# Designs tried in a protein design run: peptides against a protein of PDB entry 5ONS. Part 3

Target 1, 181 residues: chain A of PDB entry 5ONS
Amino acid sequence: MFKKFDEKENVSNCIQLKTSVIKGIKNQLIEQFPGIEPWLNQIMPKKDPVKIVRCHEHIEILTVNGELLFFRQREGPFYPTLRLLHKYPFILPHQQVDKGAIKFVLSGANIMCPGLTSPGAKLYPAAVDTIVAIMAEGKQHALCVGVMKMSAEDIEKVNKGIGIENIHYLNDGLWHMKTYK

## One batch from the design tools (peptide; made by RFdiffusion4, then SolubleMPNN)

Design b1_p8_3_s1 (from b1_p8_3 with H7S Y8F)
Fold by OpenDDE base, seed 1:
Structure b1_p8_3_s1 (fold): chain B 181 residues (1-181), chain A 8 residues (1-8)
Amino acid sequence: as target 1 above (181 residues)
Amino acid sequence: EEEKLGSF
């Protein structure tokens, strides 16, 4: 989603959300990520304005006090940014790729099944279409936010093809955006 | 504080 993304070229505008809209978004976030509820007051303090940065290709980035928290496309599900996920790693269920897959993930490649079933990888139960944090063998923080294109069961069974779609990864365009006021 | 690539 952000492989060729550049803040200077791909951001259209920024809007500040009304209180009622913010409340709706918070409810959506809790629905998607139930574990976030106790933390939402510090992630999105009531005193701080919430903004949406509108980008090309119907991408929207939710920001609070300049920090990029979540993004979505075409009003679909929210994805946490890696920067938020690093602070709150429990927001998403995890999957772990082996060491060899790291360089490919960081180039924006989708995650192939063998990278999730090989020694050094860890595959956890997850249904298709689940948004997941991609961890790496020997690393502490997530390197990617992805979407399961196959269930964990099918990844293990079939072990061929795209297991997880790469949505957002370290050093992509969104990562380099850092903040937006 | 931005983490360096490779040390995440």
Scores: peptide ipSAE 0.127, ipTM 0.720, DockQ to the pose 0.041
Fold by OpenDDE base, seed 5:
Structure b1_p8_3_s1 (fold): chain B 181 residues (1-181), chain A 8 residues (1-8)
Amino acid sequence: as target 1 above (181 residues)
Amino acid sequence: EEEKLGSF
């Protein structure tokens, strides 16, 4: 989603949200990520304005005090940014790729099934379309936010093709967009 | 609560 993204070229405008809209978004976030509820007042303090940065290709980024928190495309599900995920790693369920897959993920490649079934990888139960944090063997922090294209069960059985779609990864265009005020 | 950013 952000492989060719550049803040200067791909941001259209920024809007400040009304209180009622913010409440709606918070409810959506709790629905998607129930475990975030106790932390939401810390992540999105009531005193701080919430903004949406509108980008090309129908991408929207939710920000508070310049921090990029969540993004979505075409009013689909919200994804946490890697920067938020590093602060709150429990927001998403995890999957772990083996060491050999790291360089490919960091180039923006989708995660192939063998990288999730090999020694060093850890594959946890997850349904198709689940948003997941991609961890790496021997590393502490998530290197990618992805979407399950196959269930964990099917990844193990078929063990061929794209297991997880790469949505946002370290050093992509969104990562390099550190803040936006 | 907050973990280090910018590395994996």
Scores: peptide ipSAE 0.133, ipTM 0.721, DockQ to the pose 0.032
Fold by OpenDDE base, seed 3:
Structure b1_p8_3_s1 (fold): chain B 181 residues (1-181), chain A 8 residues (1-8)
Amino acid sequence: as target 1 above (181 residues)
Amino acid sequence: EEEKLGSF
């Protein structure tokens, strides 16, 4: 989603949200990520304005105090930014790729099944279409936010093709945007 | 890449 994203070229505008809209978004976030509810007042304090950075290709980024928190495309599900996920790693269920898959993930490649079933990888139960944090063998923080294209069960059984779609990864255009006020 | 490496 952000492989060729540039703030100067791909951001259209930024709007400050009304209180009612913010409440609606918070409810959506709790619905998607029930475990975030106790932390939401810390992540999005009531006294702080919430903004949406509108980008090309119908991408929207939620920000508070310049911090990029969540993004979505075409009014689809919200994804946490890696920067937020590093602070609150429990927001998403995890999958772990082996060491050899790291360079490919960091180039924006989708995660192939063998990278999730090999020694050094860890595959946890997850349904198709689940948004997941991609961890790496020997590393502490997530390197990618992805979407399960197959269930964990099917990844193990079939063990070929795309297991997880790469949505957002370290050093992509969203990562380099860093802040926006 | 220093920022990325520090956060990984």
Scores: peptide ipSAE 0.126, ipTM 0.724, DockQ to the pose 0.044
Fold by OpenDDE base, seed 2:
Structure b1_p8_3_s1 (fold): chain B 181 residues (1-181), chain A 8 residues (1-8)
Amino acid sequence: as target 1 above (181 residues)
Amino acid sequence: EEEKLGSF
């Protein structure tokens, strides 16, 4: 989603949200990520304005105090940014790729099944379309936010093709955006 | 704090 994304070229505008809209978004976030509910007040303090950075290709980035928190495309599901995920790693279920897959993930490549079934990888139960944090063997923090394109069960059984779609990865255009006030 | 890519 952000492989060729550049803030200067791909951001259209930024709008401050009304309180009613913010309430709706918070409810959506809790529905998607039930574990975030106890933390939502510190992630999105009531006193702080919430903004949407509107980008090309129907991408929207939710921000508070300049911090990029979540993004979505075409009003689909919200994804946490890696920066938020690093602070709250429990927001998403995890999958772990082996060391060999790291360079490919960091180039924006989708995660192939062998990178999830090999020694050094850890594959946890997950259904198709689940948004997941991609961890790496020997590393502490997520390197990618992805979407399961196969169930964990099918990844193990078939072990061929794209297991997880790469949505957002370290050093992509969204990562380099850092803040937006 | 921003993390180093090689040490994430």
Scores: peptide ipSAE 0.128, ipTM 0.718, DockQ to the pose 0.041

Design b1_p8_3_s2 (from b1_p8_3 with H7E Y8F)
Fold by OpenDDE base, seed 2:
Structure b1_p8_3_s2 (fold): chain B 181 residues (1-181), chain A 8 residues (1-8)
Amino acid sequence: as target 1 above (181 residues)
Amino acid sequence: EEEKLGEF
């Protein structure tokens, strides 16, 4: 989603959300990520305005105090930014790729099944279309936010093709955006 | 801050 994203070229505008819209978004976030509920007032304090940075390709980035928290495309599901996920790693279920997959993930490549089934990888139960945090062997923080394109069960038994779609990865265009006020 | 490639 952000492989060729550049803030200067791909941001259209920024709007401040009304209270009612913020409430709706918070409810959506809790529905998607139930574990976030106790933390939501910390992540999105009531006293702080919430903004949406509107980008090309119908991408929207939710921000509070300039921090990029979540993004979505075409009003689809919200994804946490890696920056938020690093603070709250429990927001998403995890999958772990082996060392060899790291360089490919960081180039924006989708995660292939062997990178999830090999020694050093860890594959956890997950259904198709689940948004997941991609961890890496020997690393502390997630390097990617992805979407399961196969179930964990199918990844194990088929073990070829794209297991997880790469949506947002470390050092992509969204990562480099850092803040937006 | 930006993480170095390979450090995360």
Scores: peptide ipSAE 0.135, ipTM 0.716, DockQ to the pose 0.047
Fold by OpenDDE base, seed 4:
Structure b1_p8_3_s2 (fold): chain B 181 residues (1-181), chain A 8 residues (1-8)
Amino acid sequence: as target 1 above (181 residues)
Amino acid sequence: EEEKLGEF
């Protein structure tokens, strides 16, 4: 999603959300990420305005105090930014790729099944379309936010092709955006 | 909080 993203070229505008809209979004976030509920007032304090940075290709980034928190495309599901995920790593279920997959993930490549089934990888139960944090063997923080393109079960059984779609990764255009006020 | 890519 952000492989070719550039803030200067791909941001269209920024809007401040009404309180009712914010409440709706918070409810959506809790539905998507139940574990976030106790933290949501910390992540999105009531006193702070919530903004949407509108980007090309129907990408929207939810921000508070300039911090990029979540993003979505075409009013689909919200994804946490890696920056938020690093602060709250429990927001997403995890998958772990092996060492060899790291360089490919960091180039924006989708995660292939063997990178999730090999020694050094850890594959946890997850349904297709689940948004997941991609961890790396021997690393502390997620390097990628992805979407399961197969179930974990199918990844293990089929063990070829795209297991997880790479949505947002370290050093992509969204990562480099850092803040937006 | 910005980790280095080699140390994430």
Scores: peptide ipSAE 0.145, ipTM 0.715, DockQ to the pose 0.042
Fold by OpenDDE base, seed 1:
Structure b1_p8_3_s2 (fold): chain B 181 residues (1-181), chain A 8 residues (1-8)
Amino acid sequence: as target 1 above (181 residues)
Amino acid sequence: EEEKLGEF
């Protein structure tokens, strides 16, 4: 989603949201990520305005005090940014790629099944279309936010092709935005 | 503290 994304070229505008819209978004976030509920007040304090950075290709980035929190495309599901995920790693279920897959993930490549089934990888139960945090063998923080293109069961059984779609990864265009206010 | 490539 952000492989060729550039803040200067791909951001259209920024809109401050009304209270009612914010409440709706918070409810959606809790629905998507039930575990976030106890933390939502510190992630999105009531006193702080919430903004949407509107980008090309129908991408919207939810921000509070300039921090990029979540993004979505075409009013689809919200994805946490890696920066938020690093603070709250429990927001998403995890998958772990092996060491060899790291360079490919960081180039924006989709995660292939062998990178999820190898000895250095860890594959946890997950259904197709589940948004997941991609961890890496021997690393502390998630390097990617992805979407399961196969179930964990099928990844293990078939063990070829795209297991997880790479949505947002370290050093992509969204990562380089850092903050936006 | 920004994560460095390879040190995340």
Scores: peptide ipSAE 0.136, ipTM 0.717, DockQ to the pose 0.043
Fold by OpenDDE base, seed 5:
Structure b1_p8_3_s2 (fold): chain B 181 residues (1-181), chain A 8 residues (1-8)
Amino acid sequence: as target 1 above (181 residues)
Amino acid sequence: EEEKLGEF
C-alpha cells in the first residue's frame, strides 16, 4: 500500500474531526480490536483533536497530536501503523516469519507460506482476512502489518503461494512519514 | 517507551 508513497506527493489534505465522528471511529476500532478498549483514552485522549490525513488512492490516516495511529483504504478496515503497534504490540495477533523471509518482507513482498511453516517461523491460529502483526525470528518488534490471505490451517496444509499480504512494512512510505500536524 | 526509528 505504501511502497511508492511519499508525503509531499501523495497527501491531499487534512481535516479535523467533530466529536460525533470521533465517537463513531472509536466504536469501529473497538469492534475490530476488542482488546484496545481500555487503552483508547490513552491513545486518543478526549482533550486532543483527532485529524484525518487524506491521501491519494483513497487512503486515510488517523492522527492525534501529529502521531499517525491508524489507516484505511476505500472505507475498509482500520490498520494500526507500525509506530503505534510498537507502543502497543498486543493490538494485533502475531505471526512470525523465519530469518530468511526478513529481507523479502522489507522489500514489500507478500509473505509466502514456506516462510511461515519453516523452522524459526511461528504460525498461530488465524482466519482468512485477519489483520496480523508480522514478527521475525530473533527480533523484538513487528516489521510488517499484514492480512491473512489463507487461514493458518490452510497455510500449513497447502504450504504454497501467498499466505499473508504485506500491507505496511518498516521503511515504507508510511514509516518515513513520522508525524503530520 | 523508546520507539524504534528504523530498527526492530
Scores: peptide ipSAE 0.119, ipTM 0.694, DockQ to the pose 0.035

Design b1_p8_3_s3 (from b1_p8_3, 5 letters changed)
Fold by OpenDDE base, seed 2:
Structure b1_p8_3_s3 (fold): chain B 181 residues (1-181), chain A 8 residues (1-8)
Amino acid sequence: as target 1 above (181 residues)
Amino acid sequence: KEKELGSF
């Protein structure tokens, strides 16, 4: 989603949200990520304005105090940014790729099944379309936010093709935005 | 890229 994304070229505008809209978004986030509910007040303090950075290709980035928190495309699901995920790693279920897959993930490549079934990888139960944090063997923080394109069960059984779609990865265009005030 | 980012 952000492989060729640049803030200067791909951001259209930024709008401050009304309180009613913010309330709706918070409810959506809790529905998607039930574990975030106890943390939502510190992630999105009531006193702080919430903004949407509108980008090309129908991408929207939710921000508070300049911090990029979540993004979505069109009216699809919200994804946490890697920066938020690093602070709250439990927001998403995890999958772990082996060391050999790291360079490919960091180039924006989708995660192939062998990178999830090999020694050094850890594959946890997950259904198709689940948004997941991609961890790496020997590393502490997620390097990618992805979407399961196969169930974990099917990844193990078939072990060929794209297991997880790469949505957002370290050092992509979204990562380099850092903040937006 | 991993080298540039350091350990994560």
Scores: peptide ipSAE 0.150, ipTM 0.759, DockQ to the pose 0.056
Fold by OpenDDE base, seed 3:
Structure b1_p8_3_s3 (fold): chain B 181 residues (1-181), chain A 8 residues (1-8)
Amino acid sequence: as target 1 above (181 residues)
Amino acid sequence: KEKELGSF
């Protein structure tokens, strides 16, 4: 989603949200990520304005105090930014790729099944279409936010093809945007 | 790329 993303070229505008809209978004976030509810007042304090950065290709980035928190495309599900996920790693269920897969993930490649079933990888139960944090062998923080294209069960059984779609990865255009006020 | 990111 952000492989060819540049703040100066791909951001259209930024709008400050009304209180009612913020409440609606918070409810959506709790519905999508139930475990975030106790932390939401810390992540999005009531006293702080919430903004949406509107980008090309119908991408929207939710920000508070310049911090990029979540993004979505075409009014689809919200994804946490890696910067937020590093602070709150429990927001998403995890999958772990082996060491050899790291360079490919960091180039924006989708995660192939063997990278999730090999020694050094850890594959946890997850249904198709689940948004997941991609961890790496020997590393502490997530390197990618992805979407399960197959269930964990099918990844183990079939063990070929795209297991997880790469949506947002370290050092992509969103990562380099860093902040926006 | 990984060099700039450290050990993440």
Scores: peptide ipSAE 0.152, ipTM 0.759, DockQ to the pose 0.053
Fold by OpenDDE base, seed 1:
Structure b1_p8_3_s3 (fold): chain B 181 residues (1-181), chain A 8 residues (1-8)
Amino acid sequence: as target 1 above (181 residues)
Amino acid sequence: KEKELGSF
């Protein structure tokens, strides 16, 4: 989603949200990520304005006090940014790729099944279409936010093709955006 | 806080 993304070229505008809209978004976030509820007051303090940065290709980035928290496309599900996920790693269920897959993930490549089934990888139960945090062998923080294109069961069984779609990864255009006021 | 690539 952000492989060729550049803040200077791909951001259209920024809007500040009304209180009622913010409340709706918070409810949506809790629905998607139930574990976030106790933390939402510090992630999105009531005193801080909530904004949506509108980008090309119907991408929207939810920000609070300039911090990039979540993004979505075409009003679909929210994805946490890696920067938020590094602070709150429990927001998403995890999958772990082996060491060899790291360089490919960081180039924006989708995650192939063998990278999730090989020694050094860890595959956890997850249904197709689940948004997941991609961890790496020997690393502490997520390097990617992805979407399961196959269930964990099918990844293990078939072990061929795209297991997880790469949505957002370290050093992509969104990562380099850092903050937006 | 930006993290170093490879040390994440």
Scores: peptide ipSAE 0.160, ipTM 0.740, DockQ to the pose 0.042
Fold by OpenDDE base, seed 5:
Structure b1_p8_3_s3 (fold): chain B 181 residues (1-181), chain A 8 residues (1-8)
Amino acid sequence: as target 1 above (181 residues)
Amino acid sequence: KEKELGSF
């Protein structure tokens, strides 16, 4: 989603949200990520304005006090940014790729099944379309936010093709967009 | 507190 993203070229405008809209978004986030509820007042303090940065290709980035928190495309599900995920690693369920897959993920490649079934990888139960944090063997922080294209069960059975779609990865265009005010 | 963000 952000392989060719550049803040200067791909941001269209920024809007500040009304209180009622913010409440709606918070409810959506709790629905998607129930475990985030106790933390939302810390992540999105009531005193701080909430903004949406509108980008090309129907991408929207939710920001609070300049920090990039979540993004979505075409009013689909919200994804946490890697920067938020590094602060709150529990927001997403995890999958772990082996060490050999790291360089490919960091180039924006989708995660192939063998990288999730090989020694060094850890594959946890997850349904198709689940948004997941991609961890790497021997590393502490998530390097990618992805979407399951196959269930964990099917990844193990078929062990061929794209297991997880790479949505946002470390050092992509969104990562390099550190803040936006 | 905030975690370090620049590495994985």
Scores: peptide ipSAE 0.156, ipTM 0.704, DockQ to the pose 0.031

Design b1_p8_3_s4 (from b1_p8_3 with H7E)
Fold by OpenDDE base, seed 3:
Structure b1_p8_3_s4 (fold): chain B 181 residues (1-181), chain A 8 residues (1-8)
Amino acid sequence: as target 1 above (181 residues)
Amino acid sequence: EEEKLGEY
Protein backbone atom coordinates (compact mmCIF):
# COMPACT_ATOMS: atom_id res chain seq x y z
CA MET B 1 0.00 0.00 0.00
CA PHE B 2 2.86 2.40 0.78
CA LYS B 3 5.68 1.01 -1.37
CA LYS B 4 5.71 4.05 -3.66
CA PHE B 5 4.12 6.43 -1.16
CA ASP B 6 5.62 9.88 -0.60
CA GLU B 7 4.08 12.52 1.66
CA LYS B 8 4.95 15.38 -0.67
CA GLU B 9 3.47 13.73 -3.73
CA ASN B 10 0.67 11.55 -2.40
CA VAL B 11 -1.03 13.58 0.35
CA SER B 12 -4.00 15.55 -0.95
CA ASN B 13 -5.34 17.33 2.13
CA CYS B 14 -6.02 17.10 5.85
CA ILE B 15 -9.46 17.35 7.44
CA GLN B 16 -10.31 17.90 11.08
CA LEU B 17 -13.18 15.61 12.01
CA LYS B 18 -16.42 16.56 13.69
CA THR B 19 -17.12 15.06 17.10
CA SER B 20 -19.91 12.85 15.76
CA VAL B 21 -17.61 11.37 13.13
CA ILE B 22 -14.90 10.74 15.72
CA LYS B 23 -17.37 8.89 17.92
CA GLY B 24 -18.35 6.68 15.00
CA ILE B 25 -14.75 5.89 14.18
CA LYS B 26 -13.97 5.01 17.80
CA ASN B 27 -16.86 2.56 17.79
CA GLN B 28 -15.56 1.01 14.57
CA LEU B 29 -12.10 0.62 16.09
CA ILE B 30 -13.47 -1.11 19.18
CA GLU B 31 -15.48 -3.44 16.96
CA GLN B 32 -12.40 -4.34 14.91
CA PHE B 33 -10.00 -4.48 17.85
CA PRO B 34 -11.89 -5.28 21.07
CA GLY B 35 -8.68 -5.31 23.09
CA ILE B 36 -8.10 -1.64 22.33
CA GLU B 37 -11.13 -0.40 24.28
CA PRO B 38 -9.39 0.17 27.64
CA TRP B 39 -6.61 2.08 25.88
CA LEU B 40 -8.59 4.14 23.40
CA ASN B 41 -8.99 7.13 25.73
CA GLN B 42 -5.24 7.57 25.98
CA ILE B 43 -4.66 6.84 22.28
CA MET B 44 -7.41 9.26 21.26
CA PRO B 45 -8.13 11.61 24.18
CA LYS B 46 -11.53 13.28 24.00
CA LYS B 47 -10.03 16.75 24.32
CA ASP B 48 -7.73 16.27 21.32
CA PRO B 49 -8.86 16.82 17.74
CA VAL B 50 -8.78 13.92 15.31
CA LYS B 51 -7.71 14.54 11.74
CA ILE B 52 -7.82 12.52 8.55
CA VAL B 53 -4.94 12.87 6.15
CA ARG B 54 -6.41 12.16 2.73
CA CYS B 55 -4.04 10.58 0.26
CA HIS B 56 -4.07 9.30 -3.29
CA GLU B 57 -5.53 5.88 -4.06
CA HIS B 58 -8.30 6.47 -1.51
CA ILE B 59 -5.94 6.12 1.46
CA GLU B 60 -6.94 7.84 4.71
CA ILE B 61 -4.73 8.18 7.78
CA LEU B 62 -6.16 8.97 11.22
CA THR B 63 -4.01 11.31 13.29
CA VAL B 64 -4.17 12.75 16.81
CA ASN B 65 -1.71 15.46 17.83
CA GLY B 66 0.27 14.72 14.71
CA GLU B 67 0.67 11.00 15.51
CA LEU B 68 -0.30 8.61 12.74
CA LEU B 69 -2.53 6.02 14.40
CA PHE B 70 -4.62 4.10 11.88
CA PHE B 71 -5.12 3.97 8.14
CA ARG B 72 -7.60 2.52 5.69
CA GLN B 73 -8.13 2.30 1.95
CA ARG B 74 -11.43 2.79 0.14
CA GLU B 75 -13.21 3.00 3.48
CA GLY B 76 -12.30 -0.60 4.25
CA PRO B 77 -11.06 -1.92 7.58
CA PHE B 78 -8.72 0.14 9.73
CA TYR B 79 -5.11 -0.94 10.16
CA PRO B 80 -2.90 0.29 12.97
CA THR B 81 0.33 1.97 11.94
CA LEU B 82 3.50 0.18 12.96
CA ARG B 83 4.32 3.15 15.16
CA LEU B 84 1.10 2.68 17.12
CA LEU B 85 1.47 -1.10 17.11
CA HIS B 86 4.94 -0.82 18.63
CA LYS B 87 3.40 1.06 21.55
CA TYR B 88 0.47 -1.35 21.87
CA PRO B 89 1.68 -4.71 20.52
CA PHE B 90 -1.46 -6.55 21.65
CA ILE B 91 -3.79 -4.69 19.27
CA LEU B 92 -3.27 -7.38 16.63
CA PRO B 93 -2.77 -11.11 16.76
CA HIS B 94 0.79 -12.11 15.89
CA GLN B 95 2.48 -14.28 13.32
CA GLN B 96 6.24 -14.81 13.17
CA VAL B 97 8.37 -15.24 10.06
CA ASP B 98 11.76 -16.89 10.00
CA LYS B 99 14.98 -14.91 9.73
CA GLY B 100 15.32 -15.55 6.02
CA ALA B 101 11.99 -13.91 5.23
CA ILE B 102 12.91 -10.56 6.82
CA LYS B 103 14.67 -9.01 3.82
CA PHE B 104 11.76 -9.86 1.54
CA VAL B 105 9.13 -8.47 3.92
CA LEU B 106 11.13 -5.26 4.21
CA SER B 107 11.07 -4.93 0.43
CA GLY B 108 7.29 -5.06 0.46
CA ALA B 109 6.93 -8.67 -0.64
CA ASN B 110 3.99 -10.78 0.44
CA ILE B 111 4.77 -13.51 2.94
CA MET B 112 4.95 -16.97 1.44
CA CYS B 113 3.76 -20.01 3.36
CA PRO B 114 7.20 -21.59 3.85
CA GLY B 115 8.33 -18.49 5.73
CA LEU B 116 5.59 -19.21 8.27
CA THR B 117 6.08 -22.98 8.61
CA SER B 118 9.88 -23.25 8.65
CA PRO B 119 12.12 -23.51 11.70
CA GLY B 120 12.28 -20.14 13.40
CA ALA B 121 8.77 -19.19 12.33
CA LYS B 122 5.73 -19.36 14.58
CA LEU B 123 2.25 -19.77 13.14
CA TYR B 124 -0.72 -19.12 15.40
CA PRO B 125 -4.38 -19.90 14.75
CA ALA B 126 -6.01 -17.21 12.62
CA ALA B 127 -8.82 -17.04 10.09
CA VAL B 128 -8.50 -15.78 6.54
CA ASP B 129 -8.76 -11.97 6.23
CA THR B 130 -7.49 -11.42 9.79
CA ILE B 131 -5.25 -8.38 10.16
CA VAL B 132 -2.06 -9.51 11.89
CA ALA B 133 1.20 -8.18 13.24
CA ILE B 134 4.19 -9.79 11.58
CA MET B 135 6.99 -10.56 14.00
CA ALA B 136 10.40 -11.94 13.08
CA GLU B 137 12.66 -14.58 14.53
CA GLY B 138 15.01 -13.00 17.04
CA LYS B 139 13.41 -9.55 16.88
CA GLN B 140 11.33 -7.64 19.41
CA HIS B 141 9.16 -5.29 17.34
CA ALA B 142 6.78 -6.03 14.49
CA LEU B 143 8.21 -5.37 11.05
CA CYS B 144 4.94 -5.53 9.12
CA VAL B 145 1.17 -5.30 9.28
CA GLY B 146 -0.46 -7.91 7.08
CA VAL B 147 -3.66 -9.71 6.19
CA MET B 148 -4.09 -13.48 6.27
CA LYS B 149 -4.75 -14.70 2.73
CA MET B 150 -5.13 -18.25 4.00
CA SER B 151 -6.13 -19.52 7.41
CA ALA B 152 -3.28 -20.68 9.62
CA GLU B 153 -4.56 -24.22 9.17
CA ASP B 154 -4.44 -23.95 5.38
CA ILE B 155 -0.97 -22.41 5.47
CA GLU B 156 0.25 -25.49 7.33
CA LYS B 157 -1.54 -27.96 5.04
CA VAL B 158 -0.91 -26.37 1.65
CA ASN B 159 2.39 -24.66 2.46
CA LYS B 160 2.54 -23.02 -0.97
CA GLY B 161 1.72 -19.55 -2.24
CA ILE B 162 0.92 -16.33 -0.43
CA GLY B 163 0.06 -16.87 3.21
CA ILE B 164 -0.09 -13.23 4.30
CA GLU B 165 -0.42 -10.06 2.23
CA ASN B 166 2.04 -7.31 3.12
CA ILE B 167 0.12 -4.09 3.79
CA HIS B 168 2.53 -1.86 5.76
CA TYR B 169 6.18 -2.54 6.60
CA LEU B 170 9.12 -0.86 8.30
CA ASN B 171 10.75 1.85 6.22
CA ASP B 172 7.89 2.14 3.73
CA GLY B 173 6.33 5.47 2.75
CA LEU B 174 3.97 5.55 5.73
CA TRP B 175 6.82 4.85 8.15
CA HIS B 176 8.74 7.81 6.72
CA MET B 177 5.90 10.25 7.40
CA LYS B 178 6.54 10.00 11.17
CA THR B 179 4.12 12.83 12.07
CA TYR B 180 1.57 15.06 10.36
CA LYS B 181 -0.12 18.13 11.90
CA GLU A 1 11.94 5.91 16.88
CA GLU A 2 14.75 4.84 14.59
CA GLU A 3 15.83 2.29 17.18
CA LYS A 4 13.02 0.02 16.05
CA LEU A 5 14.15 0.23 12.46
CA GLY A 6 17.69 -0.32 13.66
CA GLU A 7 16.67 -3.68 15.07
CA TYR A 8 16.59 -4.94 11.50
Scores: peptide ipSAE 0.434, ipTM 0.888, DockQ to the pose 0.044
Fold by OpenDDE base, seed 5:
Structure b1_p8_3_s4 (fold): chain B 181 residues (1-181), chain A 8 residues (1-8)
Amino acid sequence: as target 1 above (181 residues)
Amino acid sequence: EEEKLGEY
């Protein structure tokens, strides 16, 4: 989603959300990420304005005080930014790739099944379309936010093809955006 | 937060 993303070229505008819209978004976030509820007032303090940065390709980034929190495309599900996920690593279920997959993930490549089934990888139960944090063997912080294209069960059984779609990864265009005010 | 890149 952000492989060729550039803030100066791909941001269209930024809007401040009304209270009612913010409430709706918060409810949606709790539905998507139930574990975030106790933390949401910390992440999105009521006194602070919430903004959406509108980008090309129907991408929207939710921000508070310049911090990029979540993003979505075409009004689909929200994804946490890696920067937020690093602060609250529990908001997504995890999958872990082996060391060999790291360089490919960091190039924006989708995650192939063998990188999730080999020694050093850890594959946890997850259904198709689940948004997941991609961890790496021997590393502390997630390197990618992805979407399951196969169930964990099918990844293990079939063990070929794209297991997880790479949506946002370290050092991509969104990562380089850092903040937006 | 750039230090996270240092892991990789």
Scores: peptide ipSAE 0.450, ipTM 0.898, DockQ to the pose 0.044
Fold by OpenDDE base, seed 4:
Structure b1_p8_3_s4 (fold): chain B 181 residues (1-181), chain A 8 residues (1-8)
Amino acid sequence: as target 1 above (181 residues)
Amino acid sequence: EEEKLGEY
């Protein structure tokens, strides 16, 4: 999603959300990520305005105090930014790629099944379309936010093709955006 | 932040 993303070129505008809209988004976030509920007031303090940074290709980034928290495309599900995920690593279920897959993930490549089934990888139960944090063998922090394109079960069975779609990865365009006020 | 990049 952000492989060729540049803030200067791809950000269109920024809007401040009304209270009612914020409430709706918070409810949606809790529905998507139940584990975030106790932390949501910390992540999105009531006193702080919430903004949407509108980008090309129907990408929207939810921000508070310039911090990029979540993003979505075409009013789809919200994804946490890696920056938020690093603070709250538990808000997504995890998958772990092996060491060899790291360089490919960091180039924006989708995660192929063998990178999730090989020694060093850890594949946890997850349904198709689940948003997941991609961890890496021997590393502490997630390197990618992805979406299961196959169930974990199918990844193990088929073990071929795209297991997880790479949505947002370290050092991509969104990562480089850092903040937006 | 950059430290996290340094992990990789």
Scores: peptide ipSAE 0.438, ipTM 0.884, DockQ to the pose 0.044
Fold by OpenDDE base, seed 2:
Structure b1_p8_3_s4 (fold): chain B 181 residues (1-181), chain A 8 residues (1-8)
Amino acid sequence: as target 1 above (181 residues)
Amino acid sequence: EEEKLGEY
């Protein structure tokens, strides 16, 4: 989603959300990520304005105090930014790729099944379309936010092709957009 | 932030 993203070229505008809209978004976030509920008031304090940075290709980034928290495309599901995920790593279920997959993920490549089934990888139960945090062998912090394109069961059975779609990865265009006020 | 990149 952000492989060729550039803040200077791909941001259209920024709007401040009304209270009612913010409440709706918070409810959506809790529905998507139930574990975030106890933390949502500190992530999105009531006193702080919530903004949406509107980007090309129907991408929207939710921000509070300049921090990029979540993003979505075409009013689809919200994804946490890696910056937020690093603070709250439990927001998403995890999958772990082996060391060999790291360089490809960081180039924006989708995660292939062998990188999730090989020694050093850890594959956890997950249904197709689940948004997941991609961890890496021997590393502490997530390197990618992805979407299961196959169930964990099918990844193990088929063990070929794209297991997880790469949505947002370290050092992509969104990552380089550190803050926006 | 850069430390996270440095991990990789």
Scores: peptide ipSAE 0.437, ipTM 0.888, DockQ to the pose 0.045

